# Designs tried in a protein design run: peptides against a protein of PDB entry 9GMZ. Part 43

Target 1, 343 residues: chain A of PDB entry 9GMZ
Amino acid sequence: TGFPLELLTRPATERLAYFENYTVAHPRLKEVYEILMRTIAEPAGASFIFVYGASGVGKTTLRLRVEQKLTELALPKLESDRARVPVVGIEAIAPESRYFNWKEYYTRALITLEEPLIDHKFDYGVRGISRDNFGKINVESKVVAPALRRALENALIHRHPDVFFVDEAQHFGKVASGYKLQDQLDCLKSLANMTGILHCLLGTYELLTFRNLSGQLSRRSVDIHFRRYCADSPEDVQAFKSVLLTFQQHLPLAETPNLVDHWEYFYERTLGCIGTLKDWLKRVLSDALDREATTITLKDLQKRALSVAQCQKMFKEIQEGERQLSETEADVQNLRSALGLGA

## One batch from the design tools (peptide; aimed at target 1 T1 Y22)

Design b2_p19_3_s2 (made by RFdiffusion4, then SolubleMPNN; from b2_p19_3, 8 letters changed)
Fold by OpenDDE base, seed 5:
Structure b2_p19_3_s2 (fold): chain B 343 residues (1-343), chain A 19 residues (1-19)
Amino acid sequence: as target 1 above (343 residues)
Amino acid sequence: SERFERFEQSEEEMEKLLA
């Protein structure tokens, strides 16, 4: 089934919003979603989940779908426990400075966790943290990072989310000169241990550096690789073509564009990353709606495609991440062989 | 666990969203 045909009579803003909110189900998204949901349900003593994969593979889409589902599942309990927040999700900001800003992180986490809509107000016991007349958290500039951390710890304990999501978590790797990435991991580990809240870090293959640095975190972490589709796999090519078919049916245009016939060009400019594909189609749809076009053409696609140079850069970053994972798999096999366990 | 059963039911609903 395609888009609702009534959208063709609606404003361009509503037509674009439909496509923005539309999520194509695809095998890799389903697989990672199922693993992530299961791990959140039964963490088995894990304190961390690492979700890593290529930029534009769809990690933010995954997060938002999990947040939605966890919220829906919690609704019956939220009626009785008005203090509870089912899930909290933030994006880690790339610091303007060379160093990760913990004060900003704690502030954003606290503001997100303590949204105005929450009925049960909590006193943090920290001077300079207040609620405005709209119930929004205000943090005075004088509040120091250790006080914000304590406020966040207390809020996480009180609200008891099933998981705390941090998107773009590779930004924790932006450490001050002379500080170790280990100190950042120890800080996160301490926060998870003090609160008892499961943390899910989503990011690029740069998150593999976090995995390898702490043998203690590795024992308390679950790793989830969100893979792209590979052109050397017939199954992956078929899945990618199926995604294109679904997107062409859900573009709210009078004439259905033929995207599938251009699958190689779509693959070349997305590297098999469905998020990159969706963002590309969104830009092209916006242009088509602005000019009141009945369809999109190959020329329209070409105008909004990533450059070959951008794709080459992204592909090198992907290949390095995939290589590191392959080496880790080989190391596991070598360890098993050295232990006298069959490969 | 009762929590796990709710998550399994959620997988069935996602299969309906994915179908």
Scores: peptide ipSAE 0.023, ipTM 0.584, DockQ to the pose 0.080
OpenDDE base, seeds 1, 2, 3, 4: peptide ipSAE 0.015, 0.016, 0.014, 0.015; ipTM 0.474, 0.476, 0.474, 0.487; seed 3 fails the geometry check

Design b2_p19_3_s3 (made by RFdiffusion4, then SolubleMPNN; from b2_p19_3, 7 letters changed)
Fold by OpenDDE base, seed 5:
Order: C-alpha cells, then sequence, then structure tokens
Structure b2_p19_3_s3 (fold): chain B 343 residues (1-343), chain A 19 residues (1-19)
C-alpha cells in the first residue's frame, strides 16, 4: 500500500498535490471525527460545539473532512431543497486591531454561505448587499455591522446548514480594552439562538477561556478535546510511528524514505501533532521535488524543522492547556465527592 | 468520492498497523 507509482512520471506539482490531499485517518483524528459527526447529527439541544487542542494537531483537517462528509450526506436532500446549504465553514481572522472585527466576520460568513452555486436568489433586505453576474455576494463598504448581522441571520435561517464552523475561534477572545469577552459570547449565543443553527468553534486551548466565562453556554455546549500523541504512552507512540510509516509510503518519491527510524526526532519537532508533521513533510517534499531528488534525507528534514525555541514555546502553550483541562477534571471529581456521588 | 475512499482505506490500514 502506497502512492500510485504513476505519479513518479507526473509533474512535481501533481506529486505535491497528491501528498497535500492525502489524509492519514490516525486514531485521534478518527475518534474526534466520529464524536463530532455524532454530535452534529444529534446535538440534543446544544447550540455550540467546542473543539479544542494544540496548534497543528489537525483541527482544520478535521473540519474539512466533516464538511466533505456532511455535503455528501446532504446531496439527496439538496436535489429537493435548492435553498439548503449543508454546512458552512469560515476561519476567524486575527484582528490587526486590538478588537475582533465583527463586520469582517459577518461579511466573510455571508460570502461563504452564498458562494455555493445556489440558483435561488435571496433578498437580504439590506441595501448594499448584492449579487454579481456570477451570483457572488458583494457587500458595499457602507453596510454597517448590525445590518450584516441581520443579513447573516436571515441567510442562515434560509439556508439552514446542519452546522456553522468557525476555525481559529480563539480570535474571538481578542477584545478591545473595556469590552468583556462575555459580550462576544453573548453575541455568538444570540446568533445561534436567533437562527437555530448549531455552531462549532474550533481552536487552541485558548477556547477554554470561553467555556469558563459563560455558565449559560456551558449548559448548551458540547466539548471535544482533540489530543496530541504523548511520548509517555506506549499506545500513543505506536500510533505516531504508524502515522510516520503511512506518510513514508505516501511520499511520491522514487525511493521510500525511512521516517520511522527517526520517530523521536519527528516527535521532538512536532510534539505529537500530526498536522505539524504533515506540514513539515510537505515542505520537505516540495524541496525534494524541486531538486529532483529520489528520496528525503535527515538533512532535508532538519532544514525544514521547527526550531527548538519554537517547539519549546508551543510545548509551554500545550502544557498550560492540558493543565487547565486536568484541573477541570479534578474539579468535577471534587464536586462529585462533595455531592456524595462518589469519585 | 475519491477522498472518502481514501479516508476509508487509510482508516483500514491504520487499524491493521495497530492490531
Amino acid sequence: as target 1 above (343 residues)
Amino acid sequence: KEREEQWEQSAEEMEKLLA
């Protein structure tokens, strides 16, 4: 099992594209995927799903896989309901300013929701929102954030997606001085309540701050922790080695590189995050293809590795997030014990 | 379709490697 051998005769761009599009269904990704799909199908009155984990763990890969699957599952219904969009996914932008740009968020959400080749023209009732000749939404600069919000609410109601994804959702935490993070959560809660659309926020462990601030959101949210692989777990080490083995078989090179023998080095520079691993291998593959190399060497890997300083910073952020979760679990156990429910 | 098949194949391969 490996890449199609015919790729060795194809252009470097096609060889790179193959690897870019290749996804390893590793145990943690599969687990979180199954939980997320089930939660979307049966939200049980939840208005929010929080998916949190280390940067580079694979949250974007998870999102894209879920979006693909939801789209596929909706196809039979879309034939009868031409207004429906099965799923919408956006990435929250890091504001250049000290505050989250809601106008930009609503604009991007509205554009993304209406980009699908939806023949049904919807009138948003907002002046300065139009469709071009290609059906693409155009939002004039004069349109204010409250009007864009109303347009998005109407669009979400009309299109009725099964879920609205927001990737990099920790950027909602970037609040101007004097504004409370709670106001951002109340805004999101209001949008979910007004539309009846399930929201899934994907992000780093900084999303835990959102969870802790709103006791009302916690009652209507499902939490999904996308864990990294840990070197202190034999099972996690075996899974990580299996991912390396799979990637080495799917690198479209004439000679299969031995990645598994370097598993400790890969772990050191990825912290057990498979997204970080894949991105690293993509960079190294691109370099190898540019040189018309037959294989990847340790020197090629070292050239594109994250620095030790970058890894140390990322590891501190992970440890803080994992600590906060562990404390929360301990608090639950303490609460249960205090209630007489036993540990 | 191809991406779904690739996902399923990858999942099966991973299960075999971890068995």
Scores: peptide ipSAE 0.415, ipTM 0.911, DockQ to the pose 0.848
OpenDDE base, seeds 1, 2, 3, 4: peptide ipSAE 0.019, 0.020, 0.023, 0.407; ipTM 0.504, 0.505, 0.540, 0.908

Design b2_p19_3_s4 (made by RFdiffusion4, then SolubleMPNN; from b2_p19_3, 6 letters changed)
Fold by OpenDDE base, seed 4:
Structure b2_p19_3_s4 (fold): chain B 343 residues (1-343), chain A 19 residues (1-19)
Amino acid sequence: as target 1 above (343 residues)
Amino acid sequence: SEQFKRWEESAEEMEELLS
């Protein structure tokens, strides 16, 4: 089934919004979703989940789908416990300074956790945190990071989300010294331990550095690799073509563009990353709608494609991440062999 | 939500395409 044909008579903004909100449940997304949902339901003493994969693989889409499902599953409990928030998700910002801004992180986490739909006013126990008439949290400049941490700990305990998501979590690692990164991980670990809230860190392959920094963190973490589609796998190529076919059917245009015939070009410029593909198609759709075009042409695609130089850079970053994971798998095999478990 | 339902529908469509 394609897009609702009624969209062709709707404003460009509604047509674009339809496609923006449309999600293809591609095999890798479904697999990672199922693993993540199961891990959140039964963390088995884990305090952290690491979801790593290429930039543009679809980690934000995964997060949003899990947040929606956890919210749906929590609805019966939310009717009885109006203080509960089923899930909280934030995006980590790259620090402008050499140091991660914990004050900003805690402030953003508090703001997200306490969004206006919660009628139950919580006292954070911290002076200089207020809520305006619109329910927005205001944090005074005088409030220090340790006080904001206590406020967040109290809020997380009181709201008791099933998981706390941190997207773009590789930004925790942008600290110039490995020692400071350890301190940051110890801070996150302490927050998870003090609140009893499971943390899910989503990010690029740079998150693999976090896995190696603390043997204690590793013991309490679950790792989920969100893989891209690989052109050397016939099954992955078929899945990628099926995604193109699905997007082709869900582009709200009068004439269905033939995306599948250009699958190699789409693969070349997305590296098998469905998020990158979707974002490319959004840009092209927006340009087409602005021109009141009936379809998308190859020229329209080429105009909004990533350059070959950009793709080459992104591919090198992916290959380095995939290499590090392959080495980890080899290390596991070597450990199994050394333990006498066989090949 | 309608968006979640559409995702479940997309999952069924993908299973059909991959079968």
Scores: peptide ipSAE 0.291, ipTM 0.862, DockQ to the pose 0.865
OpenDDE base, seeds 1, 2, 3, 5: peptide ipSAE 0.108, 0.211, 0.142, 0.020; ipTM 0.752, 0.795, 0.763, 0.627

Design b2_p19_4 (made by RFdiffusion4)
Pose (drawn by RFdiffusion4):
Structure b2_p19_4 (pose): chain A 343 residues (1-343), chain P 19 residues (1-19)
Amino acid sequence: as target 1 above (343 residues)
Amino acid sequence: SSIVIETRNTATGEESEVH
């Protein structure tokens, strides 16, 4: 398999768009996708899905793919329920203030729930907010956050989404003190419990500070780790080389450059994160198409790679996250002993 | 053993396998 040979006659813009739209279902992503879809299809009391992963591992692409896939299920279902949004997805806003702005979060979440059939919803529940009949949801600055949240709860319970996505969930950790971390997530827990809607939180390893704050949160959450490829296990190395081979075969050029020979350098500057690899490859391809190069040289790869210091910071954070998420038989034995079960 | 990797184009939805 490979890129369509017809693209050679087409201008560089078509090649670049093709490579941008190209995706690879590498094993780690496939497994994480399967777990996430299975868990969304049946939450069974869980009110959170935590998707931990390093920067550039593919959390956003996973969110987008699962959103598209779930939207497919909604079309047959729509014949039964005219007013139902299958999936709602938003991004956590990094606040300019010391603490996360819950009013702005509620405002954006309610805005994202705009539908053409707004007549079906009628009143949101509190005065002062309504659509301006121009397709935009208008909220008043005098409307307080408790009333806006109540309106969001009513809207969510009415629409009943399958899953609620909060991309970049590490921004929830922006707090004005050292004790507000548990309350920041308890508010979202209460919202999810009352609305009966699973809130799937995606973020980098900084999200691990939101892992196990309380036993209630521990039970109301499901942990999904989007692990990067590690050089320690030969199987992961084989998979990383294989992903490079698929990219080598699928980037549009006159002849396919050799990338497996430079797999060590790629791993050095990508740490196994597939998104970081594809961004680098796309940048190199764009640079090469400017000069109409027939192949990719090592010099081209080196020109637009990542700095050593940047990769050092990436690895430090990844090591900290993997150390915190590691699970061993020793932990299971310790828990067994402390529980008094024995063996 | 070899690894078979599935590929997809998001603009058309086309799917394929790499062996």

Design b2_p19_4_s1 (made by RFdiffusion4, then SolubleMPNN; from b2_p19_4, 9 letters changed)
Fold by OpenDDE base, seed 3:
Structure b2_p19_4_s1 (fold): chain B 343 residues (1-343), chain A 19 residues (1-19)
Amino acid sequence: as target 1 above (343 residues)
Amino acid sequence: STLVLETENTATGEKDFFV
């Protein structure tokens, strides 16, 4: 099935929004979604879930789909418990400074957790946190990070989400001179322990450094590797071509572009990352709609492609992450063999 | 063979996404 043909008569904004809101259920996204949903339902005493993978693999799409599904599943319970929030998701901001801004993190988490539509007024027990007349949280500039933390702990306990998502969580690794990444992890671990709320950290392969630093987190964490498609796997190449075929049918253009015949070029400039592919196609679609074009061409694709230098940089970061995981898998096999458990 | 994958549009609620 293609896009609704009626979109061809709609404004460029509606046509672009259709494609933006469109998600392809590619095999890796389905697999990671099922693992994540199962892990949230049955955390088995875990306090953390780490979802790691290449930049642009689709982690934000995964998060949003899980948030939607958890909200849908919670609807019957939310009628009886109006204080409950089923899920909370934030994106960690890259600090302008050389260190992670905990005050900003706690403020954003509180604002996201306390949507204006929640009629239930909660007293945070912290002076300088209030709701405006529209129910929006206002945090006064004088409120310090330890007070915001206590407010967030109280809010998380009261709202009791099934999971707390932090996207771009590698930004916790931005530590000032003299601080350790361990101290940031201990802070997050303490928040999860104090609230009893499961935390899911989504990010790049830099999240693997978090696991290696804390042998205590490894005992209370579940790891989910969101893999890219690899060109050396015939199955992965076939899946990637199927994604291209599906996207070409859902570009709201008068003439269906042939993306599949250019699959190698798409692979070269996305490294098998479907989020990167979608973002590229979105940029090209926007340009085509602005020109009232009937289709997209290879020249249109080339104009919005990542540079070879960008792809080479991204590929080095991926190779380092995949190498670290492969070494860890080999170490596990070596340990099993040494224990006499077999490979 | 290249296959059309299942898809979901979050705006329309057409859910052919996760079997």
Scores: peptide ipSAE 0.173, ipTM 0.781, DockQ to the pose 0.569
OpenDDE base, seeds 1, 2, 4, 5: peptide ipSAE 0.160, 0.028, 0.165, 0.148; ipTM 0.785, 0.725, 0.778, 0.780; seeds 1, 2 fail the geometry check

Design b2_p19_4_s2 (made by RFdiffusion4, then SolubleMPNN; from b2_p19_4, 6 letters changed)
Fold by OpenDDE base, seed 1:
Structure b2_p19_4_s2 (fold): chain B 343 residues (1-343), chain A 19 residues (1-19)
Amino acid sequence: as target 1 above (343 residues)
Amino acid sequence: SSLVLETSNLATGEESFVE
């Protein structure tokens, strides 16, 4: 089934919004979604989940779909427990300075956590945190980071979400020294332990450096690798072509473009990352709608493609991440062999 | 076996098949 044909008579904004909201449930997304949902339901004493993969693989899409599903599953319980928030998700911001801004992190986390529960006042035990007339949290500039941490801890305990998501979590690792990176990890570990809330950190392969610094987290963490599609796998190539066919059918244009015949070019400029593919097609669709075009062409695709230099840079970052994981897998095999367990 | 990699719309529940 393709897009609703009635969209062709609708405004360009509605046609673009349809495609933006459209999510292909491709095999890697389904697999990681099922693992993540199962791990949230049965954490088995884990305090952390690490979800890592290439930039543009679809980690934010995964988070949003899990947040949606956890919210849906919680609706019957929220009628009886109005204090509960089923899930909270934030994006970590890249620090402008050498130091991660914990004050901003705690403020954003607190605002996001309390946004659904405007009508249910909670005393955070911190002066300078208030709700406005619209129930939005206002944090006065004078409130210090330790006070915001305490407010967030109290709010997390009171609201008891099933999971706390932090997207772009590799930004915690951008601290100028290894010692400071450990301090950041210990801060997150302390927050998870004090609140009893499961934390899920989503990020690029740079998150592996953060994961590997804490041998103590390894016992209390679950790892989920969100892999890209690889051109050396016939199954992955077929999956990637299937995603192209689905996007081709769901572009709200009068004439269905032939994307599948250009699959190699799409692969070259996305590296098998479906988020990168969707963002590319969204830009091309926007340009086509602005021109009142009936379809998209290879020239339209080329105009909005990532440059070869950008793709080469992204590919080097992917290869380094995949190499680090392969070394870790080899270390597991070596450990098994040393224990007298078969490979 | 043509592994018809079924893709579904996670927003609508609509499934698409590679023919």
Scores: peptide ipSAE 0.015, ipTM 0.447, DockQ to the pose 0.444
OpenDDE base, seeds 2, 3, 4, 5: peptide ipSAE 0.008, 0.006, 0.000, 0.012; ipTM 0.376, 0.368, 0.300, 0.479

Design b2_p19_4_s3 (made by RFdiffusion4, then SolubleMPNN; from b2_p19_4, 6 letters changed)
Fold by OpenDDE base, seed 1:
Structure b2_p19_4_s3 (fold): chain B 343 residues (1-343), chain A 19 residues (1-19)
Amino acid sequence: as target 1 above (343 residues)
Amino acid sequence: SMIRLETSNTATGEESVVE
């Protein structure tokens, strides 16, 4: 079934919103979703989950779907336990300076954790943190990072979410020295240990540096690789074409565009990343709606495509990440062989 | 052959399988 045909008579804003809010549960997304949901339900003593993959693979979509599902599953319990928040999710901000801004991180985490209309006034034990008349957290500029950390620790303990998500978590790694990266990891470990809350870090392949730097994190972490679709796999090509067909049917245009016949061009300019594909189609749809166009043409696609130079840069970053993972897999295999466990 | 994919729309609340 395609999009609701009544959308063709609706404003361009409603037509665009339909597509923006549309999600395809493509095979890799479904697989990673199932692994992540299982790991959250049964962490087996893990304090961290690392979800890594290419930029634009769909990590934010994964997070939002898990947040939605955890919220849905918690609804019956939230009626009896008004203090509980089922899940908290934030995006780490790229530091403008050489140092990650912990004050901003703690502030955003605290605000996000307390955004639900939680009737119960929790005293954070920190001067300069208040709630407005709408229950929204206000943090005064004078509040220092250690005080915000304590407030967040207390809030996480009180609200007891099943998981704390940090999207774009590679931004923790943007520090001037390896020593500072260890300090950042120790801060995150301390927060997880002090609160007892499972942390899920989602990010690019730069997140692998976190795994490699802390042999202690490896014992208390679960790794989830969110792979792109590869053109050398017939199954991956079939999945990618099926995603194109699905998006083709759900673009709210008078004439269904033929995206599938251009699958190689879509692959060339997305590198098999479905988030990149959706963002591209969203830009093209917006342009088509602004022009009151009946369909999308190859020229419309070309106008909003990533440049070849951008794709080449992104592909190098992907290849480096995939190489590092392949080396790690080989190291595991070598260890198993050396232990006499076989390949 | 194409794979059937599950789909959802958060704006409409609709869930479907696309063939």
Scores: peptide ipSAE 0.171, ipTM 0.800, DockQ to the pose 0.869
OpenDDE base, seeds 2, 3, 4, 5: peptide ipSAE 0.159, 0.069, 0.094, 0.120; ipTM 0.815, 0.756, 0.795, 0.794

Design b2_p19_4_s4 (made by RFdiffusion4, then SolubleMPNN; from b2_p19_4, 7 letters changed)
Fold by OpenDDE base, seed 2:
Structure b2_p19_4_s4 (fold): chain B 343 residues (1-343), chain A 19 residues (1-19)
Amino acid sequence: as target 1 above (343 residues)
Amino acid sequence: MKLVIETSNLATGETSEVV
């Protein structure tokens, strides 16, 4: 089944919003979703989950689907426990300076925890944090990062989410020295320990640096690799073509475009990353709707494609991350062999 | 709008909703 045909008579904004909200349940997304949901339900003493993979693989889509599902599962309990928030999700900001802005991080986390729809007012125990007349959190400029941290710790304890998501978490690692990266990790570890809240860090392969810094974190972390589709795997190529078929059926256009016949070009410009593919198709759909076009053409695709230079840079970053994981897998096999555990 | 999660089988053209 394709998109609802009634969308063809709707405004361009509704047609675009349909495609933006549409999600393909591709095999890698489903696999990682099931692992992540199971790990959140049964953390087994883990304080951290690391979800790493290529930029544009679909980590934000994964997060949003897990947030939705955790919210749906919590609804019956939220009627009785109006203080509870089932899940918190934030995006870590790229620092303008070489230093991560903890003040901004804590402020965003507090704003996200304290949605206007939460009837139960909470005292943060910190001066300069208030609610406006619309119930929105206001943080005065004079409030310092250690005070915001205490407010966030108190809010997380009171709201008791099943998980705290941090998307683009590689931005914690943009500190020039391994020592400062350890300090950032110890700060996050302390926040998780003080609140008792499970933290899920989603990011690029730069998150592997966090994993390698602490043998104590490895005992209290779960690692989830969100892989891209690889062109050297027949199964991955078939899955990628299936995703293209699904997207072409769900583009709200009068004539169904043939995306599948161009699968190699889509692969070349997405590196097998479905998020990159979806964002490309959104841009092309927006352009088609603005022109009142009946379909999309190869020329429309080419106009919004990533450049070869962008793809080469992204591919180099992917290869380095995949290499680091392959070395770790080989080290595990070597360790097993050295222990007399069969391969 | 119901967030539809679908996968299409390339061999059959069948779409399955994953709830």
Scores: peptide ipSAE 0.137, ipTM 0.800, DockQ to the pose 0.159
OpenDDE base, seeds 1, 3, 4, 5: peptide ipSAE 0.018, 0.031, 0.052, 0.018; ipTM 0.635, 0.610, 0.760, 0.564

Design b2_p19_5 (made by RFdiffusion4)
Pose (drawn by RFdiffusion4):
Structure b2_p19_5 (pose): chain A 343 residues (1-343), chain P 19 residues (1-19)
Amino acid sequence: as target 1 above (343 residues)
Amino acid sequence: AAAFEEMLAAAAEPTEPIA
């Protein structure tokens, strides 16, 4: 398999768009996708899905893919329920203030729930907010956050989404003190419990500060780790080389450059994160298409790679996250002993 | 234009890695 040969006659813009739209279902992503879809299809009391992963591992692409896939299920279902949004997805806004702005979060979440059949919803529940009949949801600056949240709860319970996505969930950790971390997530827990809607939180390893704050949160959450490829296990190395080979065969050029020979350097500057690898490859391809190069040289790869210091910071954070998420038989034995079960 | 849109639609699908 490979890129369509017809793209050679087409201009560089079509090659670049083709490579941008190209995706690879590497094993780690496939497994994480399967687990996430299975868990969304049946939450069973869980009110959170945590998706931990390093920067550039593919959390956002996973969210988009699963949003698209779930939207497919909604079309047959729509024949039964005219007013139902299958998936709602938003991004956590990093606040300018010391603490996360819950009012802005509620505003944006309610805005994202705009539908053409707004007549079906009628009143949101509190005065002061309504559509301006121009397709935009208008909210009043005098409307307080408790009333806006109540309106969001009513809207969510009425629309009943399958899953609620909060991309970049590490921004929830922006707090004005050292004790507000548990309350920041308890508010979202209460919202999810009352609305009966699973809130799937995606973020980098900084999200691990939101892991196990309380036993209630521990039970109301499901942990999904989007692990990067590690050079320690030969199987992961084989998979990383294989991803490079797929990219080598699928980037549009006159002849396919050799990338497996330089797999060590790629791993050095990508740490196994597939998104970081594709971004680098796309940048190199764009640089090569400017000069109409027939192949990719090592010099081109080195020109637009990542700095050593940047990769050192990436690895430090990844090591900390993997150390915190590691699970061993020793932990299971310790828990067994402390529980008094024995063996 | 349509053939290019079809190629883009095909490229949007996940591809298994080549072993």

Design b2_p19_5_s1 (made by RFdiffusion4, then SolubleMPNN; from b2_p19_5, 9 letters changed)
Fold by OpenDDE base, seed 3:
Structure b2_p19_5_s1 (fold): chain B 343 residues (1-343), chain A 19 residues (1-19)
Amino acid sequence: as target 1 above (343 residues)
Amino acid sequence: SAALAAILAAAAQPVEPVK
């Protein structure tokens, strides 16, 4: 099973959009998806879910698929409760300044939660928040962060999403001192507690710092490790090759490129991260479509590959994150052993 | 809403299992 052959007669934009929207259900994505869906359905008193893994592992793809599924599952209930939003997802922005811009965060969250097409518009009692004629939220520059927070709290309470997603959540940690990170965690904790809404933070291994800073958050958090594929695991190598085969079949080109024979090169330049692989293939596909090419070549791949220096940097960041997790697992085993519990 | 249903229908590309 490959792409619909009719796409070969379609515009380049439609062919690219097909591949962009195409998702390979690779084993790690499926595993994390099932854990995340179960945790959202039965949070067991958790107020936070942390999904951490390498940059480009596919966390955004995971989020979008969970958002889709939660929306599908909510459709029958949305007929009776037109105020409800099943799920809300935002991306945290890296601050240009030394400080996280909470005003921008709350504004983006409100804009995302308050879709223009929502029939039941609420007044949040905040002067300078309005809707235009298209139902789009407008926030005046005079509105301060505490007022936006209150508006978001009210919005979350009224809309009752099953989960609030924050993608690239490691950007909360990019503050010049550990004390400011605690204040940010306390702010997020307060938002979750006041709204009763489950928060899912997706990010890099820098999210592990959030777990370590608050023993209170740890008691009310579920951790989900989104692992990359490792070249030292035969099963992971086989899964990675199967992903390449699947992408190869779903590139809307007249001639199917042989990606699988280059699996080592793909692994070298993606570190086993399927999101990085997909984004690379998107760039190469876009270039091929612009040239009206029938296929993609190794030269086309090389033109859009990450540099060795970029891969080396990314690999060091991954190894440090994997090390921190391995140490934590060892500490748990040591604690169990010391308690007289079997390993 | 009919709009959410339409967005979902448009986004409903099957997640194909890796063979």
Scores: peptide ipSAE 0.023, ipTM 0.578, DockQ to the pose 0.230
OpenDDE base, seeds 1, 2, 4, 5: peptide ipSAE 0.007, 0.022, 0.017, 0.010; ipTM 0.451, 0.602, 0.554, 0.501

